# Ledger of designs, part 80: peptides against a protein of PDB entry 6JX3

Target 1, 85 residues: chain A of PDB entry 6JX3
Amino acid sequence: AEFRLRPEISVAQTDYGMVLLDGRSGEYWQLNDTAALIVQRLLDGHSPADVAQFLTSEYEVERTDAERDIAALVTSLKENGMALP

## One batch from the design tools (peptide; made by RFdiffusion4, then SolubleMPNN)

Design b2_p27_7_s1 (from b2_p27_7, 14 letters changed)
Fold by OpenDDE base, seed 5:
Structure b2_p27_7_s1 (fold): chain B 85 residues (1-85), chain A 27 residues (1-27)
Amino acid sequence: as target 1 above (85 residues)
Amino acid sequence: SLEELLERARAEPPANRLDAPALRPRP
């Protein structure tokens, strides 16, 4: 299952961080640096497993924690209408 | 419009947040 944003969602880079915009509702969400990094990697075609490996290699995080963080973020993106199921 | 949304996003940080736990780079 490839990670993909819904067609109405746009990505914007701001001086305070990455923002996702819903072109229909007008709602938008700021992502912190960790969330932005995960989303960017997923959008680039990396699997959640790939991203977990990347995080554990570059940052002070355990594999299990990285996997949980990625899964939680993906779930939130889907539930908030930003990512396709 | 998308242009208007982009302008708003650049002007004001949104109240909505989607965060993951902050990470520290390895030495």
Scores: peptide ipSAE 0.572, ipTM 0.864, DockQ to the pose 0.916
Fold by OpenDDE base, seed 2:
Structure b2_p27_7_s1 (fold): chain B 85 residues (1-85), chain A 27 residues (1-27)
Amino acid sequence: as target 1 above (85 residues)
Amino acid sequence: SLEELLERARAEPPANRLDAPALRPRP
């Protein structure tokens, strides 16, 4: 399934990092650089498998760890109401 | 409004965070 943000969620680039904003509730969340990188690639249409391959090629991380990190972040984004199920 | 929300986000880091484990780039 395609990763997609909920319609009310906006992406903002700030001096301190990427921020996701909920235009209905007024809540917003800061992402660290790793989380922002994952979200950006998913939003660009890359699959979690694509992102895992990218991370292992560019960074000092094992494939299994990259897959776990991506899955955990996606779960958090869905549970916090930022990404569609 | 969304404009006001964006302005607030740019000026003040949110308390809410979603982080992934930091990664070191390969040399």
Scores: peptide ipSAE 0.570, ipTM 0.863, DockQ to the pose 0.912
Fold by OpenDDE base, seed 4:
Structure b2_p27_7_s1 (fold): chain B 85 residues (1-85), chain A 27 residues (1-27)
Amino acid sequence: as target 1 above (85 residues)
Amino acid sequence: SLEELLERARAEPPANRLDAPALRPRP
């Protein structure tokens, strides 16, 4: 299924990095550069496979590790109420 | 308001974090 943020979640750019903000609860989360990169590409419509290919081409990471990192982040985003199931 | 929340986020880093393993760019 397509990766989507929950409607109450907003994306903000700050001097210290990307932040995801829940407009209902007021909670927010900071993402490091790698997480932000993955989220941005997913939101742009790239599949997890596309993102994995991108990471392996641009960074010193193996395909299997990239796939695992992406899957883990997506799971965390869903579990923390930021992304739709 | 959402505007106030955004200003707060810009002013102070949140305690909550969602990180992925840092990557080194290829030369």
Scores: peptide ipSAE 0.571, ipTM 0.862, DockQ to the pose 0.902
Fold by OpenDDE base, seed 1:
Structure b2_p27_7_s1 (fold): chain B 85 residues (1-85), chain A 27 residues (1-27)
Amino acid sequence: as target 1 above (85 residues)
Amino acid sequence: SLEELLERARAEPPANRLDAPALRPRP
């Protein structure tokens, strides 16, 4: 299934990192570099499998760990109201 | 407004965080 942000969520780039903004509630969340990289690639249309392959290629991480990190982040984004189910 | 929200985000880091485990680039 396609990864999508909820329509009220905007992406902003700041000097301290990527931020997701809720235009209705005024809440916003800072992402560290790893989380930002994952979200950016998902929004660009890459599948979680694509992202896992990218991470294992570019970083010192095992495939299973990369898959777990991606799945956990996607779950958090959905549970915190940033991504569509 | 969204513009005000963006301005605030640029000036002040949010309390809310979504982090993934840090990764080391391969040499």
Scores: peptide ipSAE 0.571, ipTM 0.862, DockQ to the pose 0.900

Design b2_p27_7_s3 (from b2_p27_7, 15 letters changed)
Fold by OpenDDE base, seed 2:
Structure b2_p27_7_s3 (fold): chain B 85 residues (1-85), chain A 27 residues (1-27)
Amino acid sequence: as target 1 above (85 residues)
Amino acid sequence: SLEELLAQARAAPPANRLDAPALRPRP
């Protein structure tokens, strides 16, 4: 299924990096540059496979590691209530 | 309000973080 943020989640750019804010609870999370890049591409409609291909082409990372990084981040986003299941 | 929360988020880093392993660009 398509990656989507929950409707109460807002994206903001800060001097420290990308931030995801839950407008209901007030909780928010800062993403490092790699996590932000993955989230941005997923939100743009790229599949996890597309993102993995992009990462391996642009960065010094193996395909399997890229896939694990993406999957782990998506899982965290869902478990912390930022992304829809 | 959401506006106030966003302003606060921009002013100071949150305690919560979601990081992925840092990557080095290919030359």
Scores: peptide ipSAE 0.562, ipTM 0.864, DockQ to the pose 0.919
Fold by OpenDDE base, seed 4:
Structure b2_p27_7_s3 (fold): chain B 85 residues (1-85), chain A 27 residues (1-27)
Amino acid sequence: as target 1 above (85 residues)
Amino acid sequence: SLEELLAQARAAPPANRLDAPALRPRP
């Protein structure tokens, strides 16, 4: 249930934003600010529900939309081989 | 090496992106 990156994935902060790097394939992805914020909070141990509450408190977004955005991002991270299932 | 890959990542933005819908801060 805990969100975790795959062991081969590294996180890097760049001048362009947060980047996830696959050390095996060499592929890497840049995250926009919203995606980076979600990933960072998940990695810090916050649940998706915690993150949704945080987003709705700090940003102009409805709870349902925040939950959907988080779920979609997590799915993408798993499908692209960055997060453990 | 991983160090070299990280250096590359910092030097140039990747073509691959993973974005979430942009959010506006509450005033």
Scores: peptide ipSAE 0.560, ipTM 0.862, DockQ to the pose 0.900
Fold by OpenDDE base, seed 3:
Structure b2_p27_7_s3 (fold): chain B 85 residues (1-85), chain A 27 residues (1-27)
Amino acid sequence: as target 1 above (85 residues)
Amino acid sequence: SLEELLAQARAAPPANRLDAPALRPRP
């Protein structure tokens, strides 16, 4: 399934990193570099499998760990109301 | 307003975080 942010979520770049803002509630979250990279690639249309392959190619991480990191982040984004289910 | 919220977000880090485990680039 396609990864998409909820329509009320805005993306912004800050001196501290990427942030996702809920324009309705005012809540927002800062992403570290790894999380931002994953979200950026998903929003660009890459599948979780594509992202896992990218991470294992560019970084010192095993495929299983990359897949788990991606899945955990996607779950958090959905549970916190940032990504569509 | 959304504009004001975005300005605030750009000016200071929020309390909420969504982090993934840090990765080291391959040499």
Scores: peptide ipSAE 0.562, ipTM 0.863, DockQ to the pose 0.905
Fold by OpenDDE base, seed 5:
Structure b2_p27_7_s3 (fold): chain B 85 residues (1-85), chain A 27 residues (1-27)
Amino acid sequence: as target 1 above (85 residues)
Amino acid sequence: SLEELLAQARAAPPANRLDAPALRPRP
């Protein structure tokens, strides 16, 4: 299914990296560069499979590892209330 | 407000982290 952030989540670019902010709770999370890259591509409409292909082409990572990393990140985003189920 | 929270986020890093394994670019 399509990856989407919850309506209350805002994206901010900071000197420290990309941040996701929950406007209701006030909680926010900093993403490292890899996580930010994945999230950005997902938000642009790329599927997890598309992102995995991108990662393996641009970075020294195997397809299986890329897929696992993406899946784990998506799960975390959903569990922490940032992404829609 | 959201504006204030965003300003705070820009001023200091949050305690919460959401990281993925770091990747090295291919040469």
Scores: peptide ipSAE 0.565, ipTM 0.865, DockQ to the pose 0.925

Design b2_p27_7_s4 (from b2_p27_7, 15 letters changed)
Fold by OpenDDE base, seed 4:
Structure b2_p27_7_s4 (fold): chain B 85 residues (1-85), chain A 27 residues (1-27)
Amino acid sequence: as target 1 above (85 residues)
Amino acid sequence: SLADLLAAARAAAPANRLDAPALRPRP
C-alpha cells in the first residue's frame, strides 16, 4: 500500500523546515530534516524498503536502524492523523 | 484560511513536532 497523506493534510515548506498542516483543524507539525527526507521519499512513491536503502547509502546509519526510524515515523504520522492507515 | 495558516507556520515554530533521529551524511 502506497503511503498517502490524509486529504486534509497539506505540505508546506517554512523557514523552520517541512510542515504538515491540517487544513480543517489548523494543527500543524514541524518535521526535522530526517523526518522530512523520509516523508518526501514516501510521498514520491518510494517504499519503506526503498527509503531504507536510500538512507543507508547516503547516511551513516545501519539498515536496521533506518528501517526502525522509518517505521516509527510512519506510525507517528498515522497516529497523529496525518497519514492514511 | 489556508494562506493564513501557512503564514503562521512560516512565522513561528509549531507546537507539534515530528522528528526522526538526525543522520550524518556519509563523506
Scores: peptide ipSAE 0.560, ipTM 0.866, DockQ to the pose 0.906
Fold by OpenDDE base, seed 3:
Structure b2_p27_7_s4 (fold): chain B 85 residues (1-85), chain A 27 residues (1-27)
Amino acid sequence: as target 1 above (85 residues)
Amino acid sequence: SLADLLAAARAAAPANRLDAPALRPRP
């Protein structure tokens, strides 16, 4: 299953990082650098496995931790109404 | 409706944060 944002969600880049905005409700979410990096890679079409490999190569993180971080973030994005199930 | 009022209140709340654990770059 491919990661996709809900159609009402837009991405904005700010001086303080990535923001996801719900154009219908006006609710918005600011992402820290790690979350933004994961979301950007997923939106670019990389699989969670691709992202995990990228994180472990560039950062001091083990594969299992990277996979868990990605899965947790994706779950949060879905539960908070930003990503499609 | 009550649901609409609650949704509006939620949307007007302070900016939400969605963070992942910070990572340190490899040297």
Scores: peptide ipSAE 0.566, ipTM 0.868, DockQ to the pose 0.338
Fold by OpenDDE base, seed 1:
Structure b2_p27_7_s4 (fold): chain B 85 residues (1-85), chain A 27 residues (1-27)
Amino acid sequence: as target 1 above (85 residues)
Amino acid sequence: SLADLLAAARAAAPANRLDAPALRPRP
């Protein structure tokens, strides 16, 4: 189950952080630093498990919490039409 | 256009947000 953005979604780096832009609707979503970090790693081909390991090694977060945060973010990305199901 | 939308996104805070819990780097 590879994580991919929908073809109409573009990634932009802004002074406010990462933004995901829907080129069809014109809607855009700002990601905070944690969400942006997770999305970047997933787009680079890392699995959710890989990302969780990375987060626990670099940040003060427990593995279970990291996994839950990643899963919640991926779900939101899919439900809001940014990521492919 | 897409270019216009990207420029707008860079110039102002967007209406929509997608956040994850903030993390503190390990020392």
Scores: peptide ipSAE 0.560, ipTM 0.867, DockQ to the pose 0.919
Fold by OpenDDE base, seed 2:
Parts: sequence; structure tokens; C-alpha cells
Structure b2_p27_7_s4 (fold): chain B 85 residues (1-85), chain A 27 residues (1-27)
Amino acid sequence: as target 1 above (85 residues)
Amino acid sequence: SLADLLAAARAAAPANRLDAPALRPRP
């Protein structure tokens, strides 16, 4: 399934890093560098498998850990109302 | 407005965070 943000969510680059803003509620969420990297690649159309391969190639992380981190982040994005289910 | 919200987001740290485990680049 394709990763997509909810229509009311905007991406902003701030002095504090990537922020996801809910234009309806005014709530916004700061992402650290790793989370931002994952979200950017998913939004660019890469699959979670593509992102995992990317992470393992460029960073000191095992494939299974990368997959877990991606899955956990995607779940959080959905549960917190930022990404479509 | 959306513009106001974006300006606020840029000017102050968000109350909410969504982090993933930090990664170290390969040498």
C-alpha cells in the first residue's frame, strides 16, 4: 500500500528539523533526522523495502532493525492522524 | 490561517515529537 499523508497534513522544514503540521487542529510534530529521512523517502514513492535497503546501505543498521524502525514509524504516523491508513 | 501556523512552527519548537532510532553513517 502507498504511504500518503492525510490531506490536512503539511510538511514544513524548520530550524528544528522536519515538522508535520495539522492544518485543522494546529498541532505539529517534530521529526528527528532518521524519521524525517524515512518519511521523505516514503513520500517520494519508495516502498518500505526500498527504504530499508537504503538505510542498510548508508547507515550502520541491520536489515531487520531498519524494517522494524520503518514499520514502527509508519504505525505511529497513522495512529497519530498524520498518515492515511 | 495556514500561513500563521507554519510561521509558528518555524518560530518555536513543537510540543509533539515523533522520533526514530538515530543512525550512524557507514564510514
Scores: peptide ipSAE 0.562, ipTM 0.868, DockQ to the pose 0.887

Design b2_p27_8_s1 (from b2_p27_8, 11 letters changed)
Fold by OpenDDE base, seed 5:
Structure b2_p27_8_s1 (fold): chain B 85 residues (1-85), chain A 27 residues (1-27)
Amino acid sequence: as target 1 above (85 residues)
Amino acid sequence: SAAEELVARHGAPKNTLSAPALAPRPR
């Protein structure tokens, strides 16, 4: 239920956008602005449903599209070893 | 941070995770 990053993952805000680094493998990932916004809100304790509501309130996006994108991003973060299951 | 140092030394990362760009609602 609670979204958390793995302990070996570090976060940085750069001129290129948000970056996640795996300290063990050395692999690092850039998030685009929308993905970064989603991750930031999840890390702040908002649920995926909260984030979907926020996106539909602040941006021109349908609820279904927001929910799909959030779910896909969370899945990718878990599968790529950045977020805890 | 470690990530900041890595970007500073080697440039922007090759791996990217994205969500679609969202257009702001009119104010």
Scores: peptide ipSAE 0.118, ipTM 0.646, DockQ to the pose 0.898
Fold by OpenDDE base, seed 3:
Structure b2_p27_8_s1 (fold): chain B 85 residues (1-85), chain A 27 residues (1-27)
Amino acid sequence: as target 1 above (85 residues)
Amino acid sequence: SAAEELVARHGAPKNTLSAPALAPRPR
């Protein structure tokens, strides 16, 4: 249940925001600020529930919306080959 | 890093992932 990036994925902070690069294919993706925050906290070992609680505490967002967005982002990262299934 | 160098040479990536259901505003 632990969130992890695939071993070929590199992370960088850029002037445009957080970027994930696949070192084998050369494909790369930019994360917007909210997505970057979620990924960073997940990589730090926080659970999706922890992240949802954090978002509702720091931002004007409902718990259900936070949970849904986190789940959707995690799914996208797995489907696009950045996170391990 | 490789990602930083790639962005520096080719600009911001066209593919962007977001948390679209959230438009969080700081409290």
Scores: peptide ipSAE 0.118, ipTM 0.651, DockQ to the pose 0.720
Fold by OpenDDE base, seed 4:
Structure b2_p27_8_s1 (fold): chain B 85 residues (1-85), chain A 27 residues (1-27)
Amino acid sequence: as target 1 above (85 residues)
Amino acid sequence: SAAEELVARHGAPKNTLSAPALAPRPR
């Protein structure tokens, strides 16, 4: 399934990093640089596997670690109401 | 955008999502 944000979520690039705002609740979240990179690539249409491959190719990170953190982040985004299931 | 306006007004948000096991160091 494709990764998508919920329609009420706004995205902004700020001096503090990437921010996601829920326009209904007013809750907002900052993504650290790694999380932002993952989300941006997922939104661009890359699969989690694509993103893991990218991370291991471009940065000093193990494939297993990349896969685990990507999965955990996606889960968190869904559970916190930012991403569609 | 709404998010930009919120950050401009109140600074960095309290809630942060991270990928802690990823410490990307460029190759």
Scores: peptide ipSAE 0.114, ipTM 0.653, DockQ to the pose 0.736
Fold by OpenDDE base, seed 2:
Structure b2_p27_8_s1 (fold): chain B 85 residues (1-85), chain A 27 residues (1-27)
Amino acid sequence: as target 1 above (85 residues)
Amino acid sequence: SAAEELVARHGAPKNTLSAPALAPRPR
């Protein structure tokens, strides 16, 4: 399914990195650079498999680790109310 | 933006999400 953020979530680039803000609660979250990269590519329409392939091709990371981290991040984004299920 | 303004006023976000097994290590 398509990865997308909830309507109330805003994205900003800051000196501290990518930030996701919940406009209703005021809660905001920082993504580290790798998480930001994953989210950006997912939002651009790439599948998790696409992102895993990209990561293993461009960076020194094993496919299994890439897949696990992508899955965990997506789950966290959904559970924390940032991404739509 | 609202998020930028929050960071400007209050500093870096307390909550962080990471991909711990990944790091920018270009081949």
Scores: peptide ipSAE 0.107, ipTM 0.643, DockQ to the pose 0.763

Design b2_p27_8_s2 (from b2_p27_8, 10 letters changed)
Fold by OpenDDE base, seed 4:
Structure b2_p27_8_s2 (fold): chain B 85 residues (1-85), chain A 27 residues (1-27)
Amino acid sequence: as target 1 above (85 residues)
Amino acid sequence: SEAEELVRRYGPPKNRLDAPARAPRPR
């Protein structure tokens, strides 16, 4: 399944980190660096499995934990109206 | 961008999505 942001969501890099803005509601969300990295790689076409492998290579984290972190973030992005189902 | 302008004008967003809850350390 392809990961995509909803059409009304825009992305910006700020002094405080990556921000996602809902252009309709005006709500905006700050992502920490790891969340931003996950989103960027997913948007670039990497699968969650690809991203998990990347995280385990760059950080001291086990594969299972990386997979859970990615799944949780994707779920949150969908539930908060930022990503398409 | 509009998002960048909002942060500049109103400060950092109150809403945040952090992953993971505790950031891992780099290898």
Scores: peptide ipSAE 0.294, ipTM 0.749, DockQ to the pose 0.694
Fold by OpenDDE base, seed 3:
Structure b2_p27_8_s2 (fold): chain B 85 residues (1-85), chain A 27 residues (1-27)
Amino acid sequence: as target 1 above (85 residues)
Amino acid sequence: SEAEELVRRYGPPKNRLDAPARAPRPR
Protein backbone atom coordinates (compact mmCIF):
# COMPACT_ATOMS: atom_id res chain seq x y z
CA ALA B 1 0.00 0.00 0.00
CA GLU B 2 0.97 3.66 -0.29
CA PHE B 3 3.49 4.80 2.30
CA ARG B 4 3.01 8.30 3.69
CA LEU B 5 4.10 10.11 6.80
CA ARG B 6 1.52 11.73 9.01
CA PRO B 7 1.17 15.45 8.30
CA GLU B 8 2.59 16.43 11.69
CA ILE B 9 5.80 14.48 11.03
CA SER B 10 8.80 16.29 9.63
CA VAL B 11 12.05 14.86 8.35
CA ALA B 12 15.53 16.19 8.95
CA GLN B 13 19.03 15.11 8.09
CA THR B 14 21.37 15.62 11.02
CA ASP B 15 24.94 14.83 11.93
CA TYR B 16 23.55 11.95 13.97
CA GLY B 17 21.45 10.60 11.12
CA MET B 18 17.93 10.92 9.81
CA VAL B 19 15.42 12.21 12.33
CA LEU B 20 11.63 12.15 12.30
CA LEU B 21 9.90 14.74 14.48
CA ASP B 22 6.31 14.87 15.62
CA GLY B 23 5.57 18.58 15.58
CA ARG B 24 2.62 18.20 17.91
CA SER B 25 4.05 16.07 20.69
CA GLY B 26 7.68 17.04 20.33
CA GLU B 27 8.77 13.42 20.22
CA TYR B 28 11.46 12.60 17.73
CA TRP B 29 13.20 9.47 16.54
CA GLN B 30 16.57 8.76 15.05
CA LEU B 31 16.76 6.19 12.29
CA ASN B 32 19.79 4.09 11.60
CA ASP B 33 21.21 4.21 8.10
CA THR B 34 19.31 1.24 6.75
CA ALA B 35 16.00 2.40 8.16
CA ALA B 36 16.63 5.85 6.73
CA LEU B 37 17.38 4.35 3.34
CA ILE B 38 14.14 2.39 3.37
CA VAL B 39 12.09 5.41 4.42
CA GLN B 40 13.72 7.67 1.86
CA ARG B 41 13.02 5.28 -0.98
CA LEU B 42 9.45 4.68 0.11
CA LEU B 43 8.86 8.42 0.33
CA ASP B 44 10.32 8.79 -3.14
CA GLY B 45 7.62 6.48 -4.43
CA HIS B 46 9.46 3.20 -4.66
CA SER B 47 7.44 0.15 -3.79
CA PRO B 48 8.47 -2.20 -1.01
CA ALA B 49 9.38 -4.67 -3.74
CA ASP B 50 11.66 -2.08 -5.32
CA VAL B 51 13.28 -1.41 -1.97
CA ALA B 52 13.75 -5.10 -1.29
CA GLN B 53 15.44 -5.54 -4.64
CA PHE B 54 17.71 -2.62 -3.89
CA LEU B 55 18.66 -3.94 -0.46
CA THR B 56 19.51 -7.39 -1.77
CA SER B 57 21.71 -5.87 -4.44
CA GLU B 58 23.57 -3.55 -2.09
CA TYR B 59 23.81 -5.67 1.04
CA GLU B 60 24.45 -9.26 2.02
CA VAL B 61 20.81 -9.93 2.75
CA GLU B 62 18.36 -12.38 1.27
CA ARG B 63 15.16 -11.21 -0.40
CA THR B 64 12.96 -12.72 2.29
CA ASP B 65 14.91 -10.98 5.03
CA ALA B 66 14.81 -7.67 3.19
CA GLU B 67 11.06 -7.93 2.77
CA ARG B 68 10.64 -8.77 6.44
CA ASP B 69 12.81 -5.86 7.54
CA ILE B 70 10.86 -3.43 5.38
CA ALA B 71 7.53 -4.71 6.62
CA ALA B 72 8.66 -4.56 10.23
CA LEU B 73 9.90 -1.00 9.85
CA VAL B 74 6.71 0.16 8.17
CA THR B 75 4.69 -1.44 10.94
CA SER B 76 6.80 0.28 13.58
CA LEU B 77 6.45 3.64 11.86
CA LYS B 78 2.69 3.26 11.81
CA GLU B 79 2.45 2.02 15.39
CA ASN B 80 4.63 4.85 16.66
CA GLY B 81 2.45 7.43 14.93
CA MET B 82 4.87 8.47 12.22
CA ALA B 83 3.27 6.91 9.16
CA LEU B 84 -0.35 6.87 8.06
CA PRO B 85 -2.08 3.50 8.29
CA SER A 1 14.38 22.78 10.74
CA GLU A 2 12.82 22.21 14.11
CA ALA A 3 14.24 18.70 14.27
CA GLU A 4 17.70 19.99 13.53
CA GLU A 5 17.30 22.61 16.22
CA LEU A 6 16.26 20.03 18.79
CA VAL A 7 19.22 17.83 17.97
CA ARG A 8 21.54 20.80 18.16
CA ARG A 9 20.17 21.79 21.55
CA TYR A 10 19.64 18.45 23.24
CA GLY A 11 21.71 16.01 21.23
CA PRO A 12 20.44 12.96 19.44
CA PRO A 13 16.97 11.77 20.36
CA LYS A 14 16.63 8.94 22.84
CA ASN A 15 13.88 7.43 20.72
CA ARG A 16 15.31 5.23 18.02
CA LEU A 17 14.02 3.10 15.19
CA ASP A 18 16.74 0.82 13.98
CA ALA A 19 16.06 -1.64 11.22
CA PRO A 20 17.24 -4.25 11.10
CA ALA A 21 18.50 -4.77 14.63
CA ARG A 22 21.94 -5.44 13.23
CA ALA A 23 23.13 -3.52 10.22
CA PRO A 24 23.58 -5.63 7.12
CA ARG A 25 26.96 -5.95 5.52
CA PRO A 26 27.46 -4.33 2.16
CA ARG A 27 28.27 -6.56 -0.79
Scores: peptide ipSAE 0.277, ipTM 0.748, DockQ to the pose 0.689
Fold by OpenDDE base, seed 1:
Structure b2_p27_8_s2 (fold): chain B 85 residues (1-85), chain A 27 residues (1-27)
Amino acid sequence: as target 1 above (85 residues)
Amino acid sequence: SEAEELVRRYGPPKNRLDAPARAPRPR
């Protein structure tokens, strides 16, 4: 399924990193560089499998670990109300 | 943007979603 942010979520690139803001609640979240990279690629239409392949090519990480990291992040984004289920 | 303004006024968010817990090493 297509990864999408909820309509109330806005994205900003700041001096401290990528930030996701919930315009309704005012809560905002900072992503580290790797999380930001994952989100950006997912929003660009890449599948989790695509992103996992990308991570293993760019970083010293095993495919299984990359897949787990992506899945965990996506779950967190959904549970914290940033991404659509 | 609103997010940029919040960071400017209050500093970086205390809420974080970091992935992975351990920073990956670049190849």
Scores: peptide ipSAE 0.272, ipTM 0.740, DockQ to the pose 0.708
Fold by OpenDDE base, seed 2:
Order: structure tokens, then C-alpha cells, then sequence
Structure b2_p27_8_s2 (fold): chain B 85 residues (1-85), chain A 27 residues (1-27)
């Protein structure tokens, strides 16, 4: 399934990193660099498998760990109301 | 953008979503 943000969520690139804002509640979240890269790739249409391959190529991380990190982040984004289920 | 304006006005958000908890080393 395609990864998508909820319609009320907007993205900004800031000096502090990527920020996600909920336009309805006013709450916003800062992502670290790795989380931002994952979200960017997913929003660009890359599959979780593609993103895992990207992470293992760019960072000293094993494939299984990359997949786990991606899954955990996606779960958090959905649970915190940023991503559509 | 609205998010950029909030950061400018109030500073970085208190809410954080980091993945993974420990940053990996680049190759």
C-alpha cells in the first residue's frame, strides 16, 4: 500500500531538520536525519524494501535492522496521526 | 510554510520522532 500523510499534515524543511505539522491541532514533530530520509523516500513512492536497501547502502546497518527501523517509524507515524493507515 | 513559521516563532518542536534511537554511522 502507498505511504501517505494525512491531509492535515504538512512538511517543512528547517534548519533543525524535517518537521511535520498537524494543521488542525497545531502539534508538530521534528524528525532526525534518518527518519526524515525514510519519510522522504516513502513519500516519493519507494517501497519499504527500497528504503531498507537505501539505508544499508548509506549507513552501517544490517538489512534486518533497517527493515525493523522503517516498520517502527511507520507505525509511530500512523499512531501519532501523521500517516494514513 | 506554516511549519516553518512555527519553528521560527517558537523554536524547534518539543515533539520528536527519531529513528533509530541511535543514529547509524554513514558508510
Amino acid sequence: as target 1 above (85 residues)
Amino acid sequence: SEAEELVRRYGPPKNRLDAPARAPRPR
Scores: peptide ipSAE 0.243, ipTM 0.718, DockQ to the pose 0.685

Design b2_p27_8_s3 (from b2_p27_8, 12 letters changed)
Fold by OpenDDE base, seed 5:
Structure b2_p27_8_s3 (fold): chain B 85 residues (1-85), chain A 27 residues (1-27)
Amino acid sequence: as target 1 above (85 residues)
Amino acid sequence: SKAEEIVAKHGKPKNVLDMPALRPRPR
């Protein structure tokens, strides 16, 4: 399934990193560099498998760990109302 | 703090998504 943000969520780049903003509530979620990297790749249209391959190629992380991190992040984004199910 | 500055500009903090830090592979 294609990764997509909910329509009320916007992306902001700040001096402290990527932030996802809820336009209704004014609440935000701050992403560290790793989370931001994964989200950006997903938003660019890469599949979780593509992102896992990218991470293992560019960074010192095992495939299984990359897959788990991506899955955990996607789950968090969906459960916290940032991404569509 | 970082959070306070972001709140001032964008609104209330809800969560912080700190995924495991990654080290680039040397080329």
Scores: peptide ipSAE 0.345, ipTM 0.728, DockQ to the pose 0.476
Fold by OpenDDE base, seed 2:
Structure b2_p27_8_s3 (fold): chain B 85 residues (1-85), chain A 27 residues (1-27)
Amino acid sequence: as target 1 above (85 residues)
Amino acid sequence: SKAEEIVAKHGKPKNVLDMPALRPRPR
């Protein structure tokens, strides 16, 4: 399944890092560097499996942990109304 | 962008998604 943000969500790079803004509600979220890295890769069209492989190759993280981190982030983005189901 | 304008106006957002920090593997 393709990862996609909801159409009302805007992305910006700020002094605080990546920010996602809901243009209808006004709610916005800051992502730390790890979260931003994952989101950028997913938005570029990489699958969660692709991103997990990337993380384990570039960083000191085990595959299982990388998969957990990605799944947790995707779940949060969907539950908080930023990503489409 | 609109997101940048909101951050400039209201500062750092209350809502934050923090994932575990990653340590780069040595090159």
Scores: peptide ipSAE 0.337, ipTM 0.759, DockQ to the pose 0.875
Fold by OpenDDE base, seed 1:
Structure b2_p27_8_s3 (fold): chain B 85 residues (1-85), chain A 27 residues (1-27)
Amino acid sequence: as target 1 above (85 residues)
Amino acid sequence: SKAEEIVAKHGKPKNVLDMPALRPRPR
């Protein structure tokens, strides 16, 4: 299934980095560079497997670690109400 | 943007998603 943000979530680039805002509650999250990179790739339509391959190609990270990090981020985004299940 | 306005008013967000930092592979 494609990765999608919930309709009430907006994305912005700020001096602190990428921010996701819930327009209803006002709650917002800052993403560090790694998290932002993964989210951007997912929103561009790449699968988690695609992103893992990208990370291992461009960065000094093992495939297993990349897969775990991506899965953890996706889970967090869903559990915190930012991404659709 | 709305998110940018919120950050401008309240500063650094309380909620943070920090994933492990990545080191670029040497070219």
Scores: peptide ipSAE 0.359, ipTM 0.769, DockQ to the pose 0.885
Fold by OpenDDE base, seed 4:
Structure b2_p27_8_s3 (fold): chain B 85 residues (1-85), chain A 27 residues (1-27)
Amino acid sequence: as target 1 above (85 residues)
Amino acid sequence: SKAEEIVAKHGKPKNVLDMPALRPRPR
């Protein structure tokens, strides 16, 4: 399934990093550099497998750890109402 | 953007998603 943000969620780059804002509730979330990197690649249309390959190629991380990090972030985004299920 | 305006007005977000920091591989 394609990764997509909910339609009410907007993205901005700030001095604190990437921020996701719920335009209805006003609630917003700050992402650190690692989270932002993963989200950006997913939004660009890369699959989780593509992102895992990217992370293991560019950073000192094992494939299984990269896959875990991606899955954990996607789960958090869905559970906190930012991404579509 | 709207998100940037909210942050500028209200300050640093309280909700944070911090994934483990990654170290770049040497070239």
Scores: peptide ipSAE 0.354, ipTM 0.766, DockQ to the pose 0.860

